# Peptides against a protein of PDB entry 7UQJ, part 79

Target 1, 160 residues: chain A of PDB entry 7UQJ
Amino acid sequence: PELYQNFNITPPRGVLFHGPPGTGKTLMARALAASCSSDERKITFFMRKGADILSKWVGEAERQLRLLFEEAKKHQPSIIFFDEIDGLAPVRSSKQEQIHASIVSTLLALMDGMDNRGQVIVIGATNRPDAVDPALRRPGRFDREFYFPLPDVKARFKIL

## One batch from the design tools (peptide; made by RFdiffusion4, then SolubleMPNN)

Design b2_p13_3_s3 (from b2_p13_3, 7 letters changed)
Fold by OpenDDE base, seed 1:
Structure b2_p13_3_s3 (fold): chain B 160 residues (1-160), chain C 160 residues (1-160), chain D 160 residues (1-160), chain A 13 residues (1-13)
Amino acid sequence: as target 1 above (160 residues)
Amino acid sequence: as target 1 above (160 residues)
Amino acid sequence: as target 1 above (160 residues)
Amino acid sequence: PPELYPPLTVDLP
């Protein structure tokens, strides 16, 4: 939270954590959720996997997304973390993936419908940012992207 | 490899990283791989997702596992990291999951066939250790387990 | 950065990452640096090891710290990450450690001299927070501390 | 029922 105030950055609605697998995207999101809560101010952290929403909620994924955003709004301040968001919102490859297109459309609408004054941050994590629908990467959605590089081997040795 | 040599610890065949999602299991595995590699001694890091092996290699998953272990043996010292290993080796629920049973059996055989003198470490990560076949959690396989707790939230928020 | 604005949190000058070795402190610092950079806004990440500053820059460590802070100020927005900061800023055990006391005094002055409006964040990481001079842990310096717990030791020892 | 990942209510101790 503090970093953005110091940097005079308008807080995004959505933040995309991208980078190779195991660069700590999910760990960072949890750390962020942990790091914004104090004894006086708890943050509610919602976590979902993209593929889990599609596989577990076939035909209800849109409703589950709506409920998630409503619950996050109810429990402000809150973070919604989508792990593997490329599994939820894949690039529209074929007109035949109506289900994916509908889920993407619902997620777009939910992100667009977030009042900028709301204390809900959406974090998406992916190993494949180019597999995320470009519509999600537009201003007012995941308009901030964070590259989690593979820590340079030289640099990782300094951690031990 | 170096960690075990330096501590006079016989390297385990397999290590299970378990804990809630986003506790840094994959990140730790990569950190360990980086940390055991020096300029003089590089460790080869192989990463696979359990569910990807099942979904992408339908009917060839066993062969792909064998090839992975052979490649890891060829590139010693090496780490094989299975992310979401519960997707590869689910608990044997029904006799009808012959495919899963065969893959589990192959993975068991590969882990059992690792010479303890080999510089190949297998790390499995899961969010659901109880969903991993107990046969994998026996001595000579994933005989070591690491709980990645949710980082205490109080501590992580002051950083962000 | 954004999270702090939304949560009305005053940004710290310094953040202390503490916890046992290999808990991902340095990894988190790098992930934070990466996570604050967008295509439009890159963050400059400066990394130093505490012991390296003492050992490599004997008699010039103070000057090197000043230069580091000046360079970080020049390349705002920036993060200064001190890995193993207990090596740079040990607890004042004896009046005879004049060199360490001088370096600590310089680091204190540099952190105190940071304009709160500056876009420079200082992250210190240590495995031994009690070995860090308490003067660094006061308000306006490392006034935020993050415990990176060992994943339950029983669990972590099975991986190693 | 989909295991609603319980909101990690970050109880700050």
Scores: peptide ipSAE 0.000, ipTM 0.366, DockQ to the pose 0.062; fails the geometry check
Fold by OpenDDE base, seed 5:
Formats: C-alpha cells, sequence, structure tokens
Structure b2_p13_3_s3 (fold): chain B 160 residues (1-160), chain C 160 residues (1-160), chain D 160 residues (1-160), chain A 13 residues (1-13)
C-alpha cells in the first residue's frame, strides 16, 4: 500500500507475478509486505494457494473468497497473495470447469468491487501466466504483471 | 559448491527445506544450483513438484522418479529439487494412500540407492515438515533440515 | 555447509550478491545461513548494513569490523553478511571519503587475513555493484559474484 | 490466519 502511495500513483487493484517456479514470487510478495510495514503501519498479509481454493474450500470457495476480501478490507492496509493462481484452473473434467468458472467469477466480482479507496492489494503468483483466466488480467483486476526471470546466473541453467 | 566443503561433513544425500510458504525455499534451491554452477562446472537442476508426482504421473510416478534419478546421475553434479514434497502425502482416499505409499517407497529406495560418490543432491521443500513421511527424514535421506523462517525482520536471526 | 563440499571447490572467502533492490539478496543470504545450519552444526549468521558501519559505528567502524571477524571466527562455521555493502561508499564529503577508505582498507585486510582454514564466509549484497570498491572484488575477497536479476517487468512499472 | 508482519526493526545485538 505505502509503496504506491509514495509515488502518487493509484495503487493497482491487482498485480500478477509470473515466472518460472522458484523465482521468488511468493518471497517478493512477503518482502513487499514486510518492506511496506513500518513500525507505525503494519501491513496485513493474507496468503492463499489457488489449488487450496479448489481442494480445501470445496463448495465454500466463493464464500471463503468473500470472507478473505472482507477480512483484508477490515485489516487494511493489506495484501492478498494468491500463490499458484493458475491452480484455480480446471483439471480435466467438465464439472471442474464449472467449479472453476464459479470461483473465477467470484474473484472477478470481488476485484471489481474493490473501491479504489481501499488499501488492499491483490497479488497473484503463477508459473503459467497463460493458464490464468484472461478475464483476471484485464484493467481493474490483475492489470499489472511482473515477470520473475530465473536467476540467470551467468552459468547456463540448462534446465533440461 | 564451496560453503559446504569447509565443514568436512559428509554431504547429505537429501536436504529438507522447511518453513512457512514464501520464505524462499524454492528460490534458495535455484540460487544454490546457480551459485554452485561455475563456468567450468555447471550443476544440472531438476525440479519436480510433489503434487505433480501424484497428479501428472498417475501410474508412472515410480518410473518417472527412477528416470529422474538416473538422469540426475547422468548429468552430475546435479540437484533434484522436490518442491512441495509434502504434496506426496495422500489425499482423503485409501486408494491414494496406496499410491502415496508406493511413490514414497520408490523415493526412499532411490535415495538409499544413491552411492555417496554420486554428485547428486536431493532437496525437498515443504511448508509442512510434519506432513513429510518420517521415513524420508531418516539418515541417508533427508537427514538435514533447514528452517526458512518468515522474513520477520524483527526476528532476531539468533542463529545461535 | 554440505552442497559445496561435494564439488571439491575451494570455498570463496567472499561472495557478492548484486542486483536491483528487492531481488532477494538479503533473503538469500539468510536462507543460505538457515540452509547451512543443521541440528548438529549451526552456522552463526552475522548481519551488518554498509550504511550502519558508517553511521552507527562512527569512529569505531574499524574496531567493530575487527571484532565482527574475530567473533565470526570464534563461532565458526559462520557467515558475515554485509547488506548494502555499497553503503560503505562515501557520501559527498572528503572527510567521508577518508572514513570510507579506512573502513574499506580494514575490510580488505580482514578478508585477506582469513586463512583458508577458517569456516567463515563473507557475503556482500549490493544494488550497485559498480559502487563496490574494485579492491573488494579481487580474488581472495568477493571473488564470486551472483547477479540477482530484476524480475524483468514486461509491464512498465512506470515508477514515475 | 492473516500473518501480521511486525515492523522491520532488526535490533542487531
Amino acid sequence: as target 1 above (160 residues)
Amino acid sequence: as target 1 above (160 residues)
Amino acid sequence: as target 1 above (160 residues)
Amino acid sequence: PPELYPPLTVDLP
């Protein structure tokens, strides 16, 4: 929250961190939360995994997302970090596609419903930005994207 | 490559990185691989997710683990990084418990079969060390554990 | 301590972590310290900021550096992490240039005085590798450098 | 539960 206020820039509603796994996306989100926390102003950091939204919150995923956004608003300034947000993507079954569509629709509505006056930032992290629903990547949602490259040590990681 | 030579300690076959999510476990594993790679001596970094072993490799998980260890040995010096190794843990079904037991048994056998002369290091990362099979945490397997604390900057890293 | 033993590589006396701010340099150093500590063999992690060496230790910076290296040797295996090591660089005054030269000279002498038998690793982190004294970047000092790339934001953070 | 990040004062001893 403070990082964006200092620059007189309207804080993005959502930021997508994308890049190969283990490029520090989750770590950066935490470091941002930590670096934005002063002694006077702590940032509340909410973390959820995309896969956990589907698997742990079966049948309540929408309600849990609503509660998460309400809690984040209550504890503002806050960061909601969705790790593996591509894990909201459906697995191979049509029934999972319907569940995905419902959860994504709820997340869209929650992000659209965030008044610009809220000190809530949503960070999504993914290893597969193309697996993130394009509707989430529109203006007013995850409208800013950050690529986390592999630590290109001059040594060629031949990730074969 | 060098930090660990100074200690005249038998290199672990396996290292468990554990700590809260987004403490940089995956990033550290990558950075270790990168930092261990010189221009003259590249380390091959193999990354797998624990959940992917169960979901993507359904029916072939054992074979894929064997192939992974063979490939790691072929490309030594190498690091095998299992991200979310607690994702090998069974889901709610007895059938998945059997699959888990089989996969974990295969991983145990592969780690036990690593001759100490191999330049292969296995790194497991978990947010839930207690969800990692205790058999994996025995000497000769993941016998070294590293806690990744939250970047609580108030945390006295009294690494005493 | 173990990853590097496997590779028969002489451990560096010093490692320079460089890259843009927020690339996880400090966090990597902490995670390395944590990941080098086993239950049987803890690594002592000493952290100092380059700017704090100039500002907090005014008139005692040399003595405090000597004490730091002595304490690190006493508690070996140990890591000395200098965060913002470019913060040893002088500000605009000739008097500060003299203080800088003295502090850097002391650090050089301390790094040169580390016998290869000491289990002390020095990590310097900087956002400005070109602001680090070239004398510190010579063999036997910070002779290994790790670039922490920016997440290349395809999205213009117009941090304007 | 939300993790409250305490302020980043490293009192180094």
Scores: peptide ipSAE 0.000, ipTM 0.359, DockQ to the pose 0.049
Fold by OpenDDE base, seed 3:
Structure b2_p13_3_s3 (fold): chain B 160 residues (1-160), chain C 160 residues (1-160), chain D 160 residues (1-160), chain A 13 residues (1-13)
Amino acid sequence: as target 1 above (160 residues)
Amino acid sequence: as target 1 above (160 residues)
Amino acid sequence: as target 1 above (160 residues)
Amino acid sequence: PPELYPPLTVDLP
């Protein structure tokens, strides 16, 4: 409840951060987690790269996703942050679809299986929301989208 | 033409950003893309990690590179940014050379096949230009190199 | 000697940077490298992701670690930065232990084999020091730990 | 066998 209020959003199952790489999507997800944490209420932050789930967990990605969601549920309030989620759930491309489709199907089922009363937020970060399977962008999944604009050139030169 | 003018460079086929990780190579590539974009002329930015091409696209890396260059050509003006390009095109190391050599050969052919009249810039980012195959650093490929110094400690403490 | 003095630490074989992702661990490791570099003394910086060593170097990770340490020794003064080192050396988990154990064992041996008179610093970055094998956190390995707090929300909004 | 990477979990203080 309060976790979702601190996000200024109705309790989403998921939030999609989209915008160019290096725009601070991960940093914002961290900032939100920190801003929602107090001395009394620590938020557990989980991070995975979408493309690491596919490459590093080949053959066990589904199990690792289940374990991740179970751990996040156990450590509520929690944030699961998927960086490069388009790498996990690319738009259904041809012949390699089966492995991707199974992992995406598992992620869909896990997001659908989240009790909305739970204190687990899922944040997906992508450079291109159009590269994410539309099934993940439906209501009850990543149903809120936040665009991360490129900082102004002048703002970037302050970071460089 | 204008895209390359905005880079203050004669139209390179490729630019190598080299310098320590976390020095803002990706951010600068993004900044350049944004500075070259207007309301009338949006630059399409493609990002790949060199080591993702090897690990995630095992057996299809060559095809994925071709598709990437075709998509970039279709969406001109565009920037293809290879982060960690030394992961894609390591200096020719022994027995694992064949797979790497084929991917590097494909990238070389794609860079050589770019029409200089095209509005596609290829930016490779590496921590070590000496870890990149010298064939990629030849004229007509990554023929411009930009060193990203570590920002001054004082500048970094403003980012931390 | 001077390299380690610039870190304000007795010559550690390794330093563990731990804290939330996006807290600038990599940036700080880079900052330290730059602050220790002069025109007369350039520090060579090597970066590897722990999870890339496991995923990209499957079957050769041990050899690649040896080569990395040899190259770092050849290019002294140098820093080896392992990002996401918990991906390389997770706390000994069940049945998959053998491959991980061999890589961890190799890393332990390499860190133990470092001549303390050498100018090679090893920095490991992790989100969770408790996810790193305790054997790596022993004296003569990653024996110094630095916590990277989340920057204040206000500080983060200056970077965004 | 796919290597079990420990979850990158961070307890945010």
Scores: peptide ipSAE 0.016, ipTM 0.249, DockQ to the pose 0.077; fails the geometry check

Design b2_p13_3_s3 (from b2_p13_3, 7 letters changed)
Fold by OpenDDE base, seed 4:
Formats: sequence, structure tokens, C-alpha cells
Structure b2_p13_3_s3 (fold): chain B 160 residues (1-160), chain C 160 residues (1-160), chain D 160 residues (1-160), chain A 13 residues (1-13)
Amino acid sequence: as target 1 above (160 residues)
Amino acid sequence: as target 1 above (160 residues)
Amino acid sequence: as target 1 above (160 residues)
Amino acid sequence: PPELYPPLTVDLP
């Protein structure tokens, strides 16, 4: 939260954490959530997995996304963390492509419908940024992308 | 790995990292791999997701597990990290239960078949330790369990 | 960076990440740096270890700190991450106490000399917040402290 | 007593 005010930047509504698996994207999101709430100012942290949005909510994924954003708005300041947001992009079957397109379209609309003054930040984590729909990676959505490289093994060795 | 030799302790064959999602289990596994590999002694880090073992390798999951353990043995010292090892436990459908039982049985056999002198450590990460087959949580398998609590939101909130 | 603007909070000049080793402090700092740099707006991430400041720069540590802050200011927006900032506090020998006091005094002066509008954030990580000079933990310096709790302790002890 | 995890470094792109 605090780092962007110093830079006089409009904070992104959406942040894409991308990089190899186990580079700490999910940990970072939780730690950001956990680091932005004080005893006086709780940030409500919502977490969903991209794969769960498709698999658990078949036919209700859009509604569940809407409910998630409404709940996040109700409990603002809030962070919505989508772990494995590329998991909203299923393997190509024609029926899955349509479901995916509708879910992504709903997510786009929900991100676009967020007031820029709203205290809801969306963090998407992916191992495959190129598997994330480019429409999600546009300004007003996941317009900030953050690469989590593999920690250089040597750099970690110098720490141990 | 090296820590256990220094203490003349038989290193656990399998370590279960469990705790809420985004508590850093995957990160810790990578950190352990990175922290155990020197310039002189590279640890080969193998990573698989539990969900990928079921979804990508339908009908070959057992073979892929065997190949993974063989490759890990060939490139020892090695760490095999199963991210979301509970993802080997699908939602109960009778056909999926059989597939799961066979994959878990294969994993059990592979862990049991590892020579205690082998320099291969298996790390399983789960958000739901109770969803992991109890047979995996027995001595000689994932016999060491590690709870990754949520960073106390208050505690990490004092960092930001 | 961005999260603080959303909350209309003056971002701290200095943030102290504290908590047991391997709770993800260093990871958090790197991922904050990664998560604050876009293709359009690179944040320059500077990392130093507290122990390296004493050991590698014997007699030049003060100069190296000055150069680090000057370089961070030159390449702002910037993050200076001091990993193991408690490592600036050596074991008590009279000669080391004097060296430490001078280095800490230099760091204090550098933090105090930072314009509040400057786009340089200092993150200190420590395993021992009580070993960090209380003067560093005052307003205008590391005035925000964040506890990285152990993921439940029994977890790592069963691996070791 | 609570055990301490090693620090994790992530290189920035």
C-alpha cells in the first residue's frame, strides 16, 4: 500500500504476479495482505484459485466472482488474491473456451466496474503470464506486472 | 540434506508442509533446495503439482511418478517437491477414487522403495493435511509434518 | 508502493521486517521490489546484508552506506533492502561496538537526511528486532515494524 | 520452541 503513495502513482487496481512456480507469489500476496492491515485497519484478504473458479463453480463461476467482488467491496480495504489466475484458462475444448471466455469477461467487467477510489486491490498470481488473457493485462485491470524470478541459487547461498 | 548428515540424523524421506494457502510452503521448498545446493554440490530440484499429476497425465500418472523418482535418483542429491499433494485427492467420484488410489499407491511404493541411503528428499505441500491419504503420513513416507500457519495477520501487518 | 496510496497513508521511510529466520522477510522485500517495478516504472532494488556491511567493508562501511543511499537516490524510485540489519550489531567487543555505533550512526543520518518526498524506501529485515538499535526504530526511520511470525515452529523442528 | 526458516531471496527481473 504505502510504496505507491510515495511515488505519486495511481495504484493499480490489479497486480499480476508472474514467475516460475514457488518464487513466492502466493506468499507475497498473503504477506502484502498481512502487511497492510494494522490493529486499527484490517485489510480483508480474499483468496481464490483460478482452477477452483472453474472446477468448483461450474455454472456459478460468474456469480461467485460477483459475490467475491461485492464481499471485498463490503469489507474494504480488501485484497482479492487470485492464485493461479492462468487456471481460469482451461485446456481448449470448445465448451470450456466458452465458459472461460464468460468467466474472464465477468472478471474484466468486475475489474472495470471498480471505482478507482475503491479500497480493493486485485492480485493475480500466475506461472504463465502469456496464458493469462491479454484483456486482463490491460490498463485498469492487471496493468502492473511483477516478475518473480527464481531466486538465484548463489544469492540464497550467500544468505546461508 | 547436509544438515542431517552434520547431526548424524537420518534425514526424513518425506516432509509434509501443511498450512493455509500462501503460507510459503512452495517457497520454503524452493528455499530449502536453493539453500542445500552449493557451487560444489548442486541439489536437483524436481517440482510437480498434485493437480497436474492427475490432469495432465491421465493414464500415465503412475509412469510419470516412476520416471520422476528415477530421474531424482539419477540426479541425486535431489529434492522432489509435490506442490498441492492434496490435489492428488480429487473430488469423490468412483472412477476418480480408483485413479487416485492407484496414483497414491504408486507414490507410496516409490517412497517405500527409496533406499534410506539415497540422497532424495520428498517434500509434499498441502493446504489440507487431513485430505492427504493417511498412508502417505506414516513412517518412511511423509513422516515429518510441518505446519505453516498463516502469518498472524497482525504480526505481518506490523511489517507494512 | 501502490498499496499505500490507495489507503491515503504516508508511506514509511523505513520498514522493519522482523521475525524468525526464514519467515520470508528477504523474499517479501524482493517481491515488494519486483511488485513495484513495471516495464514503464522500474524500481531500483538495492540489497545489502548487515553482516556484509561489517565484514566486507571494514573501514569503508560508512562510505559504502553513503554511496548506497546516493545511488538509490540517483536511481529513484528505489528500495534499499538491508537483510539481517541486526547483523550490523556485532557481538560485544569494545572495538566492534565502536565500529557498529559509527555504522549505525551513519545509517541514522542517511535515513534522517532523506527527504520525506523522496522515492527511496528502506526495508530492514531482522530475526532479532531487540538487537536492532532502538534509534533505528524511531519515527522517520524504521517507524513501521512488521512481525513475520514463524509458521508454527514444530514444523521446521521436525525437519531439522 | 518455534523454529526459524531460512531467508528466501528472489531476484528481480
Scores: peptide ipSAE 0.000, ipTM 0.321, DockQ to the pose 0.035; fails the geometry check

Design b2_p13_3_s4 (from b2_p13_3, 6 letters changed)
Fold by OpenDDE base, seed 3:
Structure b2_p13_3_s4 (fold): chain B 160 residues (1-160), chain C 160 residues (1-160), chain D 160 residues (1-160), chain A 13 residues (1-13)
Amino acid sequence: as target 1 above (160 residues)
Amino acid sequence: as target 1 above (160 residues)
Amino acid sequence: as target 1 above (160 residues)
Amino acid sequence: APQLYPPLEVPLP
């Protein structure tokens, strides 16, 4: 967190954590939240799974996204972490239902509507960065991407 | 990192990561260093263990601290990460040796001597924030503190 | 690790996390512990530093290891995490004291004595995998190894 | 591709 202030670099509204499953994307997001919270300034960490937003809130996913962003703004500084964001924001070119396209559009609008001066960071985690709608990966959205490499494939197969 | 740029808050010269052992303090510091390096701007990450500075450099700890800060300044933007900083800078009120008091004084002077415009961030990690000299936790030093809680099992279940 | 039990894959008795200091070994071990904890099945996480077992328990290190494994078995499913395991189990060919050889032998026996049906996973973390006794890296012990690479600077640069 | 350190287990708050 602090290093970015020093560098006068416009912080991304969104960061995409991508890499194979179990490479610690979720964990990093929470560590970032914890490491951005000072005793004087607690960062509120909001976490949602992409698949959960779709499955638990059929027909309300857009509203839940709006509420999430509003709540994050209200409790700023905040991190919104979407785990498995590919479950929320699939590629538009996929034969996936109109529902996904609407959720993507809502998420795009919410990310575009964030003031760069607002203390809300969105982190999306995916095992499949190429399954995330390219519109979400544009500047002002998830314009920053972190690859979480496999711990050496031999090593990974040994633990996972 | 990004969160602080958004906040237009003068970045702390020092950040204290505290929390139970293995709550990710060291890894967060490295992830922050990673996430602050751009292709155009590589952040140099210096890591020292508090106990190593004391044990490996008996009588040279002050000089090693000075060299570390000089090297960090030379290779700015830089992060200096002290893992187990309570091993380097114990509370002065503790019956601990004069050597610790001198190291604390040197570290205080080095942190105070950093220009706020300098691209050097100091991160201290400890399992025992109360074992760190309160003078290090004052403004202009480790004035930002991040608690790394134990993963609440309930909270983890919400993420998985 | 516990993911293996869920997949009916015989979990490794031991996993070695290795890589440069602060590459997230300890944190990954804890992440694995709590990502494998369900509300129905809490995994007990035991953490010891290799150097602490030697330094704090001079002459009792073997007993402390036995107690640790017994306690882990009693509280299964469990993870035993040895941070800096190279401090506990140095290479036998090193000029290190007979005390280390005895501790290594005890750890070998404890790992060999674990039933594969037991829900105890041992994770060792080291910055120096080559400093760990090769006998510990054999099948039925730390037979699985994860390299924690330094974040590639190029990779980091895409996010910031 | 930022080689993230193996996922920090961020303790869930």
Scores: peptide ipSAE 0.000, ipTM 0.328, DockQ to the pose 0.046; fails the geometry check
Fold by OpenDDE base, seed 5:
Structure b2_p13_3_s4 (fold): chain B 160 residues (1-160), chain C 160 residues (1-160), chain D 160 residues (1-160), chain A 13 residues (1-13)
Amino acid sequence: as target 1 above (160 residues)
Amino acid sequence: as target 1 above (160 residues)
Amino acid sequence: as target 1 above (160 residues)
Amino acid sequence: APQLYPPLEVPLP
């Protein structure tokens, strides 16, 4: 809160980190968590992978998302980082599309249900921002997006 | 050249990047590719995810690995980066264990078949080095391992 | 050796990593050290912060720099990483400007005194390349510079 | 003594 209060910046409910693989999205999320942590005030960092939500939590994905948001709220201030949030995207089967739609609907509801008074930031990372459900990218959800460019090749040519 | 010549460092066939999620393993692999590229000599960077090898290449994973190594050899100098190489680890079904064993066996054979004269480096990244098949960690394969520690919180407080 | 031998890469005496905070400069330096280490030949990684050179080594900063370079030479092959090298920059007092000038002069002399036959790489990291003494950026010192780009600054201000 | 940060080498078990 204080860092965001001191900047007069309303903490975004959700931030989408997008850019090519290995551009440091996950590192940046951890970096933000570390930089916002003080010795007096540690930020709790929750990490989940989009594909793990679909594959490891088969049949309980919604419940696990609810528990994640409750735990994040309990351990405020906190960051929920969804790595590969495009991995929530449906695989080619109609049955998986239904499961995806349910999981995405649950995530939408959880993000909408976060009162602005909570010290919970949600960060989604994707390599494919176009594969992220547009409903997740609306105001009050992942309403802020950050492009992580590839490190320019030209700058590194000077080491070698 | 001289620093690496002076190191008498046999270029590893394979390097395992391991450490907690979001410690910059993927970023580092891209960074190495970019740093080793010159305007005159670009390094071709091939990236695959361990989980994608199992899921997207179902029934063709071995063939796709062979094609990947052939393409990397054709485009020398090159880096093959396997992100989440522990994602080649067996999923809880016996049928998937057999598929895993076959894919890992193919990867082992491909790494063993790389003549030391080739300008192909293989980088594996994992969050779980214990979940990587020990056969992949033997000399001539991923024989060099690098731990990516969590960024120390104390150091970052001075940057902001 | 061969990949780096084949790149005809003269090892830089000094490399300046510059770019905004949290762009992975420190991470890159550590990973370069790791990637250059083999089981047969470990690279010794020395890390110092620019601000620590001024604050912790008050009255001994020059001696500590000399000792650092001697130890790096003794433990070849080695990397000396100066994080926040712009933190050697003078603070607003004339007395600190004199101390800074002396420390920078010592660092210049140490970098100039490194015979090209030494397996010591110096990496400086800064968020403010303009705050780094231009004398440090001359050939034979930090003659190679790497920009670590941010995701768009406007974007970060929305997270923070 | 310069704190040699522990080598990023995880000792093989």
Scores: peptide ipSAE 0.000, ipTM 0.352, DockQ to the pose 0.045
Fold by OpenDDE base, seed 2:
Structure b2_p13_3_s4 (fold): chain B 160 residues (1-160), chain C 160 residues (1-160), chain D 160 residues (1-160), chain A 13 residues (1-13)
Amino acid sequence: as target 1 above (160 residues)
Amino acid sequence: as target 1 above (160 residues)
Amino acid sequence: as target 1 above (160 residues)
Amino acid sequence: APQLYPPLEVPLP
């Protein structure tokens, strides 16, 4: 059966950019924002770091996520980019697991609550796709994964 | 003489993304598809792996390539992305060389048969540009090459 | 204060693509050119290497930069991509520092002289963002930085 | 259904 992946690019609810650190995940997210932006259709790009959501927003992370999604919805079409989304992964402490679970549950609810008609794309970047909660990787969330692999040194640029 | 590469981006008949494994070739192809897709102008993205064309389509690869190009033409504007197009390279067996030669000849004919007015872009990705048949790299085929170089680890992202 | 980076993608006067060698900086610049190009809106892509500006244009580099910007302005919308813009960095010789200073001053003046209404985007790519003159990284010049990080080897691609 | 692009598997070196 011919896998014509008809990527009729309806904006993915969520795209997981995964690959080793430094594969240009963050850059691609920005380039997508830039390239989808025309003079007529300005795309608003929102960036957050997963580690910042956990560390800088202690106790308000859920509220900040809600505000982020509301603001992204106001500025449609928009991209929310979560850099280091694996930084939402629980550090091995029970208290951090609870905080993680609540933040992840909020993110899940926000992604699920995005009407498919919303021109809001969520891009998560991670160096550790296996550290991203499997619940985030389900259909309607980060249901598309883009792997960014490691480059090998030796090949010379020739522009013909 | 100033090499103003006037990339008057008339859709290149073919673009070769080459560079070491992991430079984001495949990601860029999809990002291009996504970015060229607007609400008014949906770009259809077709993806095939070169190795899959050889291994999974044994005996029907030419027919599958024809169908792929026909489907891409029906869904204009469209992008055909060949990941690992170097995987069309003959493995060292004479029988595989014959199969390769026939598949490559079919791809050449399909690329040559694309009218420049067709909004079909063909992107080939390879880690081994020198393993891509020189006939595919001629004007009107993969006549534009984009090198994807290797990244070096240490620099920290600062968004100002 | 919520850093909603409203990247209202008004074409940045300058974008610095920085990251280790091979992070796809050059490719992204070309992909942006390709993706922002429509049938109605052809983007002209101009590419120069920083090292070529210094080495091949000895004594005329400033004039060549002016001509480049004039040509980019005539062919709006356009992208000027400076690959290896860190190659404009002074080699440790005083004479090269003077030449560098004059070339950089010319580039600064050209970037400052770009009216924000100009559909000319300047993209600088560097492997050494710290080697790029801080004056180029100021608002109205390369005021946006996109880091292209290194990929780490071990992560397995799984297409789900 | 939002037609999401499949994962870009770029091979690791």
Scores: peptide ipSAE 0.000, ipTM 0.208, DockQ to the pose 0.068; fails the geometry check

Design b2_p13_3_s4 (from b2_p13_3, 6 letters changed)
Fold by OpenDDE base, seed 4:
Structure b2_p13_3_s4 (fold): chain B 160 residues (1-160), chain C 160 residues (1-160), chain D 160 residues (1-160), chain A 13 residues (1-13)
Amino acid sequence: as target 1 above (160 residues)
Amino acid sequence: as target 1 above (160 residues)
Amino acid sequence: as target 1 above (160 residues)
Amino acid sequence: APQLYPPLEVPLP
């Protein structure tokens, strides 16, 4: 919210952080949450891991997503960070189609239902953007993607 | 290796990075790998995720761990980073006892089998150090623990 | 550069990362450099330590800064990371006034001389933002500050 | 309860 407000930019509903494991996606999301919050304007940071939503809440994952978005909306301005969002919203062609399809559909609906004036930013982190349902990567959802490459080893070496 | 050699300190066999999710544990491990590698002395960085070792290699997780340590030994100096090591080595009292117990036992044996003169450092990252088998947290294994707390919210907020 | 271009935002000339020692400032700068580079668009990452510029280049620190900025400009898009920038740009009231004043003045001039369309981002990291010359913290220079609060100090100290 | 984590300030890449 504040980050984009300070830029006079409409905050994206969703930002996809993608790149190899340990390129700092989660750190960045946390850092963004911190950097967007002031003493006067605390951003509420919600973190969920995609695999945890599926594994811990089998049969309630959709409800947990709804509750998460409601709570984020209640605590605006807020950031919802989905770590490993590919675990929550895998490509629909995977043989575990039905459970994943309902969760993805719920997440799509929740992202579409976010008022553009809402102070809720959704950040998804993935190591495999191509494993995320393309429907989530569309405009109005995770419409911005940030690649977190491995720091080029050569670039690291030039620094020492 | 070089980091600890420069300090005239015996490199720990294992370092546990623990702290809340997205406190930069994985990023730190990667940065350490990068910082310890020079143009003349490349450190080989191996990354595995605890949950991936269990899920992708059901029945072969022990073999995959052995192969990982062998490959790390072959490519010395090396860093093995276990992201979410609590997923690989949960506390023994959890009902999934048998599969996890064998994997933990294998990891214990591999860490114990690392020669102190070896240029292999194991870094485990966890959000829940208390969910890691205490046997891994003993001297000669993950004998050093580094807490990655949430950067104090208040302190983060003072900058924006 | 790419980061801000992808957002259709004018890149800040300078970003100040501040916070207690080992809060991940350097790590974040490296992660940013990494995350901003793609296979198609490599960002050249330059790192200098403020104290090293003063200590290694006594009498040539200004020239080294100029060369660094020229090289960064030549290798656009680029990131210049000053680790411990308070060591390079201490507050002018400190008794080492003359040498530091010239270096700070050079850095100010170099940051002011960066074309806003330039694909050079300067990141300064400090443990003591109040020890940085306020002239560097003004709009058009390090106009954005990011606090990296301590992870719980106790946890950091177990690493050292 | 959703674990509320204090945010880090990191410039967006």
Scores: peptide ipSAE 0.000, ipTM 0.323, DockQ to the pose 0.052; fails the geometry check

